Peptides against a protein of PDB entry 6B9H. Designs and how they scored, part 3

Target 1, 151 residues: chain A of PDB entry 6B9H
Amino acid sequence: AELCESLLTWIQTFNVDAPCQTVEDLTNGVVMAQVLQKIDPAYFDENWLNRIKTEVGDNWRLKISNLKKILKGILDYNHEILGQQINDFTLPDVNLIGEHSDAAELGRMLQLILGCAVNCEQKQEYIQAIMMMEESVQHVVMTAIQELMSK

## One batch from the design tools (peptide; aimed at target 1 Q138 H139)

Design b1_p9_2 (made by RFdiffusion4)
Pose (drawn by RFdiffusion4):
Structure b1_p9_2 (pose): chain A 151 residues (1-151), chain P 9 residues (1-9)
Amino acid sequence: as target 1 above (151 residues)
Amino acid sequence: TATEFLASL
């Protein structure tokens, strides 16, 4: 905890198309998919993004379907591009995200996305950008990185 | 600090 909201502020720095003002705005997976495309458009390309349904509304089943695709993408990226540098022992429970808008599980998913950013080809720029954020957010990001980089 | 840690990455 104190992970979801700090990482929401970090997500907001991407300025993706979909709304990203609230925890609920993140529960359908669209913002997360758009951020991943911004992190690595060569991997999270248009063909990949097309699989994420937009205009989900309150359909939690579709939220879960989207989130499973996003988590599948993150895990594949970790394995195929990042050499398993992101710790994936505990997977976020995407069913709880969809069924209950569970912010803690959402925080874990956002931590995996942060992991992608700080290990991708543009990791220098992403880290430099974090260094410009509020100190409170940087401290939470620091803790999240320590966790996700440890073995 | 968090800044020093991030700079070390």

Design b1_p9_2_s1 (made by RFdiffusion4, then SolubleMPNN; from b1_p9_2, 3 letters changed)
Fold by OpenDDE base, seed 2:
Structure b1_p9_2_s1 (fold): chain B 151 residues (1-151), chain A 9 residues (1-9)
Amino acid sequence: as target 1 above (151 residues)
Amino acid sequence: SARDFLASL
């Protein structure tokens, strides 16, 4: 999916420790958790990160478990820190991500992380970084942000 | 443009 591909490129700019070259690399949630920690290390602290299991391998049940924790973290962050509430009916299906590596649903998950980045305390840093990316990526990111803002 | 939109955030 175009959304997932563009946001994967965006995720790669964070230079996290975990492999983040492919869609499959993101399905265990480890990259996403590390990205969230970079976005707000005070909220997504070591105690939070330690709840995300590493060395998941191909175990889709463990992937889903991680993804559920991450999604909850994102929702709680939006509610507690950003003052925003995301409609439950529009949430990504983490089961499809973990079990089938569904790129469309993964794109929706990454979109939520994008929402955290462009609304957090350091939002200007992330906005400027996005403005340095390729025009095609900027356009997709713009559309993704607009969709979030319209909710 | 995308750049203009991003600058408005």
Scores: peptide ipSAE 0.691, ipTM 0.959, DockQ to the pose 0.918
OpenDDE base, seeds 1, 3, 4, 5: peptide ipSAE 0.690, 0.686, 0.691, 0.691; ipTM 0.959, 0.959, 0.959, 0.959

Design b1_p9_2_s2 (made by RFdiffusion4, then SolubleMPNN; from b1_p9_2, 4 letters changed)
Fold by OpenDDE base, seed 1:
Structure b1_p9_2_s2 (fold): chain B 151 residues (1-151), chain A 9 residues (1-9)
Amino acid sequence: as target 1 above (151 residues)
Amino acid sequence: SALDFLKSL
């Protein structure tokens, strides 16, 4: 999916420790958890990150377990820290991500992380980084932000 | 434009 591929490119700019080259690399949630920690390390602290299992392999049940924790973290962050600026948004189906590497649903998950980045304390830093991205990727990222803000 | 929108955030 176009959204997923562009947001994968965006995720790669965080330069996390976990492999993040393919859609499948993101399905276990480890990259997403590390990105969230970079966005707000005070909230997504080491104790939170340690709840995400790193040695998941191809176990789709463990992937889904991680993804559910990450989604909950994002929702709680929006409620507790961001003041529900991104509320009533359609939630990604983490089962489809974990079981089938569904790119469309993964894109929706990454879009929620994008929402965290452009609303966090260091939002201007992330906005500036997006402004430096390749035009076609920037367009998709911008459209994704617009969709979040329209809710 | 895209840049104008991003600058408005």
Scores: peptide ipSAE 0.420, ipTM 0.906, DockQ to the pose 0.834
OpenDDE base, seeds 2, 3, 4, 5: peptide ipSAE 0.411, 0.398, 0.408, 0.411; ipTM 0.903, 0.901, 0.903, 0.904

Design b1_p9_2_s3 (made by RFdiffusion4, then SolubleMPNN; from b1_p9_2, 3 letters changed)
Fold by OpenDDE base, seed 1:
Structure b1_p9_2_s3 (fold): chain B 151 residues (1-151), chain A 9 residues (1-9)
Amino acid sequence: as target 1 above (151 residues)
Amino acid sequence: SAREFLESL
């Protein structure tokens, strides 16, 4: 999906330790967890990150378990820190991500992470980084942010 | 444009 591919490119700018070159690389949630820690290390601290299993291989059940924890973390962050500024009525199906590497649903998950970045304390730094990306990516990011801000 | 939108955030 276009959303997933553009946001994958955005995720790659974080330069996390975990492999993050393909859609499948993101399906175990490890990259996403590391990105969230970079966005707000006080909230997504080491104790939170340690709850994410890093050696899951192709085990889709373990992937889903990680993804559920990450989604919960994002939702809690939105409620507790961001003041519910993000529309969370269209949640990603983490089962489809973990079991089938569904790019559309993965795009929804990455969109929620984008919402965290553009609403966090360091939002201006992330906005500036997005402005340095290719125009096609900027356009998709704009659309994704607009959707998050919709009532 | 996308840039103008991002600057408005």
Scores: peptide ipSAE 0.672, ipTM 0.956, DockQ to the pose 0.917
OpenDDE base, seeds 2, 3, 4, 5: peptide ipSAE 0.671, 0.666, 0.670, 0.672; ipTM 0.956, 0.955, 0.955, 0.956

Design b1_p9_2_s4 (made by RFdiffusion4, then SolubleMPNN; from b1_p9_2, 5 letters changed)
Fold by OpenDDE base, seed 4:
Structure b1_p9_2_s4 (fold): chain B 151 residues (1-151), chain A 9 residues (1-9)
Amino acid sequence: as target 1 above (151 residues)
Amino acid sequence: SPRDFLQSL
């Protein structure tokens, strides 16, 4: 999916420790958790990150468990810190992500993380980074942000 | 444009 592909490219700019080269690399949630910690390390602190299981391999049950925690973290962050500046009504299906590596649903999860980045305290840093990306990626990111803001 | 939009944020 175009959304997932573009946002994967965006996620790669964070240079997290976990491998993040493919869609499947993102399905265990570890990359996403590390990205969220970079976005707001005070909220997504070490205690929060320690709840995400590493070394899950291909265990889709463990993937789904991680993804549920991450989704909850995003939603809680939206309510507690961002004041609902991002849309938390259109939720990705984490079961499809964990069990089937569903790119469309993964794209929706990454879109929520994008919402966190462009609304966090360091939002201008992330906005500037997006401006340096390929124009085709910028278009997808723009559309994704617009969708979050319109709901 | 994306640049104009992003600058508006």
Scores: peptide ipSAE 0.658, ipTM 0.957, DockQ to the pose 0.937
OpenDDE base, seeds 1, 2, 3, 5: peptide ipSAE 0.657, 0.657, 0.648, 0.655; ipTM 0.957, 0.957, 0.956, 0.956

Design b1_p9_3 (made by RFdiffusion4)
Pose (drawn by RFdiffusion4):
Structure b1_p9_3 (pose): chain A 151 residues (1-151), chain P 9 residues (1-9)
Amino acid sequence: as target 1 above (151 residues)
Amino acid sequence: SAKDYLASL
């Protein structure tokens, strides 16, 4: 805890097309998919993004379907591009995100996305950008990185 | 500090 909201502020720095003002705005997976495309457009390309349904509304089943695709992409990216540098022992429970808008599980998904950003080809720029954020957010990001980089 | 840690990455 104290992970989800700090990482929401970090997500907001990407200025993606989909709304990203609330925890609920993140539960359908569209903001996360758009952020992943911004992190690595060569991997999270348009063909990949097309698989993510927009205009989900309150359909939690579709939220879960989208989130499973996102998590599948993140895990594949970790394996194929990042050499397993992101710790994936505990997977976020995407069913709880969709069924209950569980912010803690959302925080874990956002930590995986942070892991992608700080290990991608543009990791220098992403780290430099974090260094400009509020100190309180940086401290939470620091803790999240320590966890996700440890073995 | 958190900033120093991030700079070391």

Design b1_p9_3_s1 (made by RFdiffusion4, then SolubleMPNN; from b1_p9_3, 3 letters changed)
Fold by OpenDDE base, seed 4:
Structure b1_p9_3_s1 (fold): chain B 151 residues (1-151), chain A 9 residues (1-9)
Amino acid sequence: as target 1 above (151 residues)
Amino acid sequence: SPRDFLASL
């Protein structure tokens, strides 16, 4: 999906340790967890990160387990830190991500992470980084942010 | 434009 591919490009700008070249690379949640730690290391601290299993392989059950923890972390962060209410109606289906590498649902998960980035303490740095990306990516990111703001 | 929108955030 276009959303997923654009946000994958955005995720790659974080330069995390985990492989993040493909949609499949993101399905175990490890990249997402590392990105979240960069966004707010005080909240997504080492104790939080240690709850994410790093050696998952192709085990879709373990992927889903990680993704559930990540989604919970995002939701809690929005509630506790950002003071934002995420519409549960539009939450990504982590089962489809973990079991089928569903790009559309993965895009929705990455969109939530985007929401964290553009509302966190360092939001201006992330916004500026997005402004340096390709126009096509910027457009998709803009649309994704607009959707978040309209909820 | 995306740049205008992003600048407004």
Scores: peptide ipSAE 0.676, ipTM 0.958, DockQ to the pose 0.968
OpenDDE base, seeds 1, 2, 3, 5: peptide ipSAE 0.671, 0.673, 0.666, 0.669; ipTM 0.958, 0.958, 0.957, 0.957

Design b1_p9_3_s2 (made by RFdiffusion4, then SolubleMPNN; from b1_p9_3 with K3R Y5F; failed a check: a repeat of another design)
Amino acid sequence: SARDFLASL

Design b1_p9_3_s3 (made by RFdiffusion4, then SolubleMPNN; from b1_p9_3, 3 letters changed)
Fold by OpenDDE base, seed 1:
Structure b1_p9_3_s3 (fold): chain B 151 residues (1-151), chain A 9 residues (1-9)
Amino acid sequence: as target 1 above (151 residues)
Amino acid sequence: SARDFLQSL
C-alpha cells in the first residue's frame, strides 16, 4: 500500500536500533515502540518499552500481543497527553498485521504514530524533518495528516 | 503544495 510504503520511509528517519527495512520488520511492533519512545520518552518510558517483547520471531500471536500494547499506548497517549487531537475513528486491525503482514492495516497503525509526532511537544522538529523528505513521500504524509485532522 | 500544508501546521 502507498500509505504503508511512504510511512515506512518516514519511520526509517528515526534510526531506531531494530531492523526497519521492510513491512515484515514492522509487524512485531518493536520498531514502532522504539519510535514512540523517541517521540515522547517521558510517556513511552523504559518501563513501557520493556513490556514489548523483542525476541518474537515469526510467532504471530506474540506479534499481535505487542501490537495490542502499542495501539493501547497510542490511544492512551492521545487521550492523556494530546488532548484527543487525533481521532481513533477507525482502529487498525492488529490481528491482520501480526498474522498476515497486512500493509494497509500497518499503514493505518503508522498513521496513528504520525499523528503522535505532528502533535507532540516537539512537533515542529518532526514537521521540518518531513519537509526534507522526497516530494512523493511528503504528499502521502500530508494526505495522512489531513485525514487525521478531518475526523 | 505539501510543503505549504506542512508549514501551516
Scores: peptide ipSAE 0.679, ipTM 0.957, DockQ to the pose 0.940
OpenDDE base, seeds 2, 3, 4, 5: peptide ipSAE 0.677, 0.674, 0.678, 0.678; ipTM 0.957, 0.957, 0.957, 0.957

Design b1_p9_3_s4 (made by RFdiffusion4, then SolubleMPNN; from b1_p9_3, 4 letters changed)
Fold by OpenDDE base, seed 4:
Structure b1_p9_3_s4 (fold): chain B 151 residues (1-151), chain A 9 residues (1-9)
Amino acid sequence: as target 1 above (151 residues)
Amino acid sequence: SAREFLSSL
């Protein structure tokens, strides 16, 4: 999906340690967890990160387990730190991500992470970084943010 | 534009 591909490009700007070249690379949640730690290391601290299993392979059950923890972390972060409500009707289906590498649902997960980035303490730095990306990516990111703001 | 929108955040 266009959303997923654009946000994958955005995720790659974080330069995390885990492989992040393909949609499949993101399905185990490890990249997402590392990105979240960069966004707010005080909240997504080492103790939180250590709950994410790093050697998952193709085990979709372990992927889903990680993704559930990540989604919970995102939701908790929004409620506890950002003071934002996330529309539960648009939450990503982590089962589809883990079991089927569903790009549309993965895009929605990455969209939530985008929401964290553009509302965190360092939001202006992330916004400026997005403004340096290709116009096509910027447009998709804009649309994704607008959708978040309209909830 | 996307840039205008982003700058407004």
Scores: peptide ipSAE 0.678, ipTM 0.958, DockQ to the pose 0.974
OpenDDE base, seeds 1, 2, 3, 5: peptide ipSAE 0.677, 0.678, 0.673, 0.677; ipTM 0.957, 0.957, 0.957, 0.957

Design b1_p9_4 (made by RFdiffusion4)
Pose (drawn by RFdiffusion4):
Structure b1_p9_4 (pose): chain A 151 residues (1-151), chain P 9 residues (1-9)
Amino acid sequence: as target 1 above (151 residues)
Amino acid sequence: TAHEYLASL
C-alpha cells in the first residue's frame, strides 16, 4: 500500500488518451495498455493494442479479459526483452481488480509496468523523469523498484 | 536518499 496512488501519479505523467484520474479509471486495462505502448512501441505495437477492448463500462468480465491480456504482455516482455529482470513471483490478481476494483492488486500491476519503464531501452529518460517528481512519490517509486529488481 | 538511489540506477 501507498503504491497504487503514487504509481497513479506516475501513470498520469504519460498523458495517454484514456482517462486516468481515479483508481476506477485504471480497472479496465486501457490506460495500462496505452502506457505500455508509450514505454515500448516496438513491442507493445498497434496490433497488440487492438486486442484491448475500449468502452468497457461496468462490464467486469471484459475488464478481466483486458487485464489478462495486459499481464500476458508484460510477462512476455519480461521474458523476451528484459531477460527476466522484473520479479514476477507474485502476480497481481486481475480478477480482484475487475470484480472489486482492488487498489492493492492494481498497485502490483502498476509496479510491473514501472518495471518495464525502468528496464526498457528508454530507461534513462524514464528514471530522469521520476527524479523530477515530488519527493513523496519518488520514495514510493524507489521502494517499488527495489522490490521488483530484487531476486 | 530516494533521489540519490534513483540517480545510481

Design b1_p9_4_s1 (made by RFdiffusion4, then SolubleMPNN; from b1_p9_4, 4 letters changed)
Fold by OpenDDE base, seed 4:
Structure b1_p9_4_s1 (fold): chain B 151 residues (1-151), chain A 9 residues (1-9)
Amino acid sequence: as target 1 above (151 residues)
Amino acid sequence: SPREFLASL
């Protein structure tokens, strides 16, 4: 999906330790967890990160377990820190991500992370980084942010 | 444009 591919490119700018070259690389949640820690290390601290299993392999059950924790973390962060209510936003189906590497659902998960980045304390740094990306990616990111803001 | 939109955030 276009959303997923563009946001994958965006995720790669974080230069996390975990492999993040393909959609499949993101399905275990490890990259996403590391990205969230970069976005707000005080909230997504080591204790939080340690709850995400790193040795997942192709085990879709473990992937889903990680993804559920990540989604919960995102939702809690929005509620507790950002003061944003995204309950009316269509949430990603983490089962489809974990079991089938569903790019559309993964895109929606990454969109939530995008929401965290553009609303966090260092939002201007992330906004500026997006401005340095390819025009086609910027357009998709803009649309994704607009969708978040319209809810 | 995306740049204009992003600048407004």
Scores: peptide ipSAE 0.684, ipTM 0.959, DockQ to the pose 0.915
OpenDDE base, seeds 1, 2, 3, 5: peptide ipSAE 0.679, 0.683, 0.676, 0.679; ipTM 0.958, 0.959, 0.958, 0.959

Design b1_p9_4_s2 (made by RFdiffusion4, then SolubleMPNN; from b1_p9_4, 4 letters changed; failed a check: a repeat of another design)
Amino acid sequence: SARDFLASL

Design b1_p9_4_s3 (made by RFdiffusion4, then SolubleMPNN; from b1_p9_4, 3 letters changed)
Fold by OpenDDE base, seed 4:
Parts: structure tokens; sequence; C-alpha cells
Structure b1_p9_4_s3 (fold): chain B 151 residues (1-151), chain A 9 residues (1-9)
């Protein structure tokens, strides 16, 4: 999906430790968790990050478990820190991500992380970084942000 | 444009 491809490119700008070159690399949630920690290390602290299992391999049950924790973290962050600014009418299906590497649903998850970045304390840093990306990516990001804030 | 939108955030 175009959303997933563009946001994968965006995720790569964080230069996290975990491999983040492919859609499959993101399905275990480790990259996402590391990105969230960079976005707000006070909220997504070491205790939170330690709840995400590493070395998941192909275990889709463990992937889903991680993804559920990450999704919960994102939603809680929206409610507790960001003032519930991100709509949750189309939550990602983490089962499809973990079990089938569904790119469309992964895109939805990355979109929520994008929402965290563009609303966090350092939002201007992330907005400026996005503005330095390719036009095609910027356009997808714009659309994704608009969707999050439209309702 | 996307840049203008992003700048408005």
Amino acid sequence: as target 1 above (151 residues)
Amino acid sequence: SAREFLASL
C-alpha cells in the first residue's frame, strides 16, 4: 500500500537499532516501539519498551502480542498526553499485521505513530524532517495527517 | 501544497 511504503520511508529516518528495511521487518513491533521511544522517551520509557519482546522470529502470536501492546500505548498516549487529537475510527488490525504482514493494516499502524510525532512536544522537529523528504512522501504524509484529524 | 500544509501544523 502507498501509505505503508511512504511511512516505511519515514520510519527509516529515525535510524533505530532494529532492522527496518521491509514491511516484514516492522511486523514484530520492535521498530515501532523504538520509534515511539524516540518520539517521547519520558512516556515510552525503558520500562515500557522492555514489555516488547525482541527476537520474535516468525512467531505470529508473539508479533500480535507486541503489536497489541504498541497499539495500546499509542492510544493511551493520545488520551493521556496528546489530548485525544487522533481519531480511532479505523484502528489497525494487528492480527492481520502479525499473522499475514498486511501492508495496508501496517500502514494504519504507522499512521498512528505519525500522529504521535506531529503532535508531540518535539512536533516541529518531525514536521521539519518530513518537509525535507521527497514530495511524494510529503503528500502521503499530508493525507495521512488530514485523515487522523478530520473527525 | 504539502509543504504549505505541513508548515501550518
Scores: peptide ipSAE 0.699, ipTM 0.960, DockQ to the pose 0.967
OpenDDE base, seeds 1, 2, 3, 5: peptide ipSAE 0.698, 0.697, 0.693, 0.698; ipTM 0.960, 0.960, 0.960, 0.960

Design b1_p9_4_s4 (made by RFdiffusion4, then SolubleMPNN; from b1_p9_4, 4 letters changed)
Fold by OpenDDE base, seed 2:
Structure b1_p9_4_s4 (fold): chain B 151 residues (1-151), chain A 9 residues (1-9)
Amino acid sequence: as target 1 above (151 residues)
Amino acid sequence: SAREFLQSL
């Protein structure tokens, strides 16, 4: 999916410790958790990060467990810190991500993380970083942000 | 453009 591919490129700019080269690399949630910690380390602190299992392998049940925690964290962050309400019918299906590596649903998850980045305290830094990306990627990111803002 | 949109945020 184009959304997932573009946002994967964006995620790679965070230079997290976990492998983040492929869609499959993101399905266990570890990269996403590390990215969220970079976005707001006071909220997504070490105690929060420690709830995400790192030794998951190909266990789709553990992937889904991690993804559920991450999704909850994102939703809580939006409510508690960003003051944004996210409708449940547009939420990513973490089961499809964990069990089938569904790129479309993964893209939707990454879109939520994008929402955190462009609305957090350091949003201008992340916006500037996006403006340094390829134009085609910027366009996809723009569309993704617009979709979030229109809800 | 995407750039114009992004700088408006």
Scores: peptide ipSAE 0.688, ipTM 0.959, DockQ to the pose 0.911
OpenDDE base, seeds 1, 3, 4, 5: peptide ipSAE 0.687, 0.683, 0.686, 0.688; ipTM 0.959, 0.958, 0.959, 0.959

Design b1_p9_5 (made by RFdiffusion4)
Pose (drawn by RFdiffusion4):
Structure b1_p9_5 (pose): chain A 151 residues (1-151), chain P 9 residues (1-9)
Amino acid sequence: as target 1 above (151 residues)
Amino acid sequence: MDELQELLE
């Protein structure tokens, strides 16, 4: 905890098309997919993004379907591009995210996305950008990176 | 933050 909201502030720095003001705004997976495209458009390309349904509303089943596709993409990226540098022993429970808007599980998903950003080809720029954020957010990001980079 | 910068270095 204290992970989800700090990482929400970090997500907001991407200024993606979908709304990203609240925890609920993240539960359908669209913001997360758009952020991944910004992190690595060569991998999370348009063909990939097209699989993420928009206009989900309160349909938690579709939220879960989207989130499974997002998590599948993150794990594949970790394996195929990042050489398994992101710790994936504990997967976020996307069913809880969809069924209960579980912020803790959402925080875990956002931590995996952060892991993508700090290990991608543009990791220098993403790290430099974090260094400009509020100190409280940087401290939480530091803790999240320590966890996700450890073996 | 110095601690984050040190960690990242």

Design b1_p9_5_s1 (made by RFdiffusion4, then SolubleMPNN; from b1_p9_5, 6 letters changed)
Fold by OpenDDE base, seed 4:
Structure b1_p9_5_s1 (fold): chain B 151 residues (1-151), chain A 9 residues (1-9)
Amino acid sequence: as target 1 above (151 residues)
Amino acid sequence: SEELKAFLS
């Protein structure tokens, strides 16, 4: 999906330790967890990160377990820290991500992380970085942000 | 964010 592809490019700008070259690389949630820690290390601290299993392989059940924890973390962060309501926004189906590497659902997951970045303490830095991205990618990211703000 | 609004304009 176009959303997933563009947001994968965006995710790669974080330069996390975990492999983040393909859609499949993101399906275990490890990259997403490391990105969230960069966004807000005080909230997504080492204790939180340690709950995410790093040696998952192709085990879709373990992937889903990680993804559920990450989604919960994102939702809790929005409610507890960002004060943002996203209950009327379509949430990603983490089962489809874990079992089938569903790019559309993964895109929605990454969109939620995008929401965290553009609303966190360092929001201006992330916004500026997005404004410097390649035009086609930037367009998709901007549209994704707009969708979040419109809800 | 003023910057975000400008970005989306």
Scores: peptide ipSAE 0.041, ipTM 0.743, DockQ to the pose 0.189
OpenDDE base, seeds 1, 2, 3, 5: peptide ipSAE 0.039, 0.040, 0.038, 0.039; ipTM 0.737, 0.740, 0.736, 0.737

Design b1_p9_5_s2 (made by RFdiffusion4, then SolubleMPNN; from b1_p9_5, 5 letters changed)
Fold by OpenDDE base, seed 4:
Structure b1_p9_5_s2 (fold): chain B 151 residues (1-151), chain A 9 residues (1-9)
Amino acid sequence: as target 1 above (151 residues)
Amino acid sequence: NPELQAFLS
C-alpha cells in the first residue's frame, strides 16, 4: 500500500537498531517500539520497551502480542500525554499485520505513530524533517496527518 | 512542499 510504503520510508529516518527495510521487518513491532521510544523516551521508557519481545521470528502469535502492546501504548499516549482523540473505527487490525503482514493495516499502524511524532513535544523537529523528504512521500504523509486531525 | 508547510504551520 502507498501509505505503508511512504511511512516505511519515514520510519527509516529514525535510524533504529532493529532491521527496518521491508514491510515484514515491521510486523513484529520491534522497530515501532524503538521509534516510539525515540519520539518520547520519558513515556516509552526502558521499562515499557522491555515488554516488547525482540526475538519473535515468524511466530505470528508473538507478533500480534507485541503489536497489541504497541497499539495500547500509542492510544494511551494520545489520551494521557497528547490529549488527542482517535476514532476506533480507523484503528489498525493487528491480527492482519501479525498473521499476514497486511500492508494496508500496517500503514494505519504507522500512521498512528506519525500522529505521535507530529503532536509530541518535539513536533516541530519531526515536521521539519518531513518537509525535507521526497515530494511524493510528503504528499502521502500530509494526507495521513490530515486524516488524523480531521476526526 | 508549500501545501504541507501551510497545513502543518
Scores: peptide ipSAE 0.044, ipTM 0.744, DockQ to the pose 0.907
OpenDDE base, seeds 1, 2, 3, 5: peptide ipSAE 0.043, 0.041, 0.017, 0.042; ipTM 0.740, 0.736, 0.568, 0.738

Design b1_p9_5_s3 (made by RFdiffusion4, then SolubleMPNN; from b1_p9_5, 5 letters changed)
Fold by OpenDDE base, seed 1:
Structure b1_p9_5_s3 (fold): chain B 151 residues (1-151), chain A 9 residues (1-9)
Amino acid sequence: as target 1 above (151 residues)
Amino acid sequence: NQELLEFLQ
């Protein structure tokens, strides 16, 4: 999906430790968790990150477990820190991400993380980074942000 | 697109 591919490119700008070159690399949630920690390390602290299992492999049940924790973290962050600036409108189906690497659902998950970045305390930094992205990718990211703002 | 990002700043 176009959204997923563009947001994968955006995710890669965080330069996290976990492999993040392919859609499949994102399905275990480890990259997402590390990105969230960069966005707000006070909230997504080491204790939170340690709840995400890194020894997942192809175990889709473990992937789903991680993804559920991450989704909960995002939703809690929206409520507790962002003051519900981001609404839990259409939530991603983490089962489809974990079991089938569904790109469309993964895109929705990454969009929620995008929402965290552009509304967090460091939003200026992330917005500036987005403005420097390649044109076609930037367009998709901007559209994704606009969708978040309108809901 | 640029205007939207600037608004978010």
Scores: peptide ipSAE 0.056, ipTM 0.781, DockQ to the pose 0.485
OpenDDE base, seeds 2, 3, 4, 5: peptide ipSAE 0.046, 0.050, 0.056, 0.056; ipTM 0.759, 0.767, 0.781, 0.772

Design b1_p9_5_s4 (made by RFdiffusion4, then SolubleMPNN; from b1_p9_5, 4 letters changed)
Fold by OpenDDE base, seed 1:
Structure b1_p9_5_s4 (fold): chain B 151 residues (1-151), chain A 9 residues (1-9)
Amino acid sequence: as target 1 above (151 residues)
Amino acid sequence: SKELKEFLE
């Protein structure tokens, strides 16, 4: 999906330690967890990150378990820190991500992380980085932000 | 943010 591919490019700008070159690399949630820690290390601290299993392999049940924890973290972050700036957004189906590497649902998950970045304490830094992205990717990311802001 | 709104408009 176009959304997923563009947001994958955006995710790569974080330069996390985990492999993040393909859609498949994102399905275990490890990259997403590391990105969230960069966005707000006080909230997504080491104790939170340690709840995400790193030795997952192709075990889709473990992927789903990680993804559920990440989704919960995002939702809690929106409520507790961001003051529910992202409301009534359609949640991604983490089962489809973990079991089938569904790009559309993965894009929806990454969009939630995008929402965290553009609303966090360092939002201006992330906004500036987005403004410097390649045009085609920037367009998709900006559209994704607009969708978040409209809800 | 103001910057984001201006950029998206």
Scores: peptide ipSAE 0.038, ipTM 0.739, DockQ to the pose 0.194
OpenDDE base, seeds 2, 3, 4, 5: peptide ipSAE 0.034, 0.019, 0.019, 0.031; ipTM 0.711, 0.599, 0.598, 0.703

Design b1_p9_6 (made by RFdiffusion4; failed a check: near_copy:native)
Pose (drawn by RFdiffusion4):
Structure b1_p9_6 (pose): chain A 151 residues (1-151), chain P 9 residues (1-9)
Amino acid sequence: as target 1 above (151 residues)
Amino acid sequence: LQDFFESLL
């Protein structure tokens, strides 16, 4: 905890098309998919993004379907591009995100996305950007990175 | 704190 909201502020720095003001705005997976495309458009390309349904509303089943696709993409990216540098022992429970808007599980997903950003080809720029954020957010980001980079 | 992030660069 204290992970979800700090990482929401970090997500907001991407200025993606979909709304990203609330925890609920993240539960359908569209903001996360758009952020992943910004992190690595060569991997999270348009063909990949097309699989993520927009206009989900309150349909938690579709939220879950989207989130499973997003998590599948993150895990594949970790394996195929990042050499398993992101710790994936504990997977976020995407069913709880969809069924209960569970912010803690959402925080875990956002931590994986942060892991993608700080290990991608543009990691220098993403880290430099974090260094400009509020100190409280940087401290939470620091803790999140320590966890996701440890073995 | 900044040292931590610089070590990741």

Design b1_p9_6_s1 (made by RFdiffusion4, then SolubleMPNN; from b1_p9_6, 3 letters changed; failed a check: near_copy:native)
Amino acid sequence: LREFFLSLL

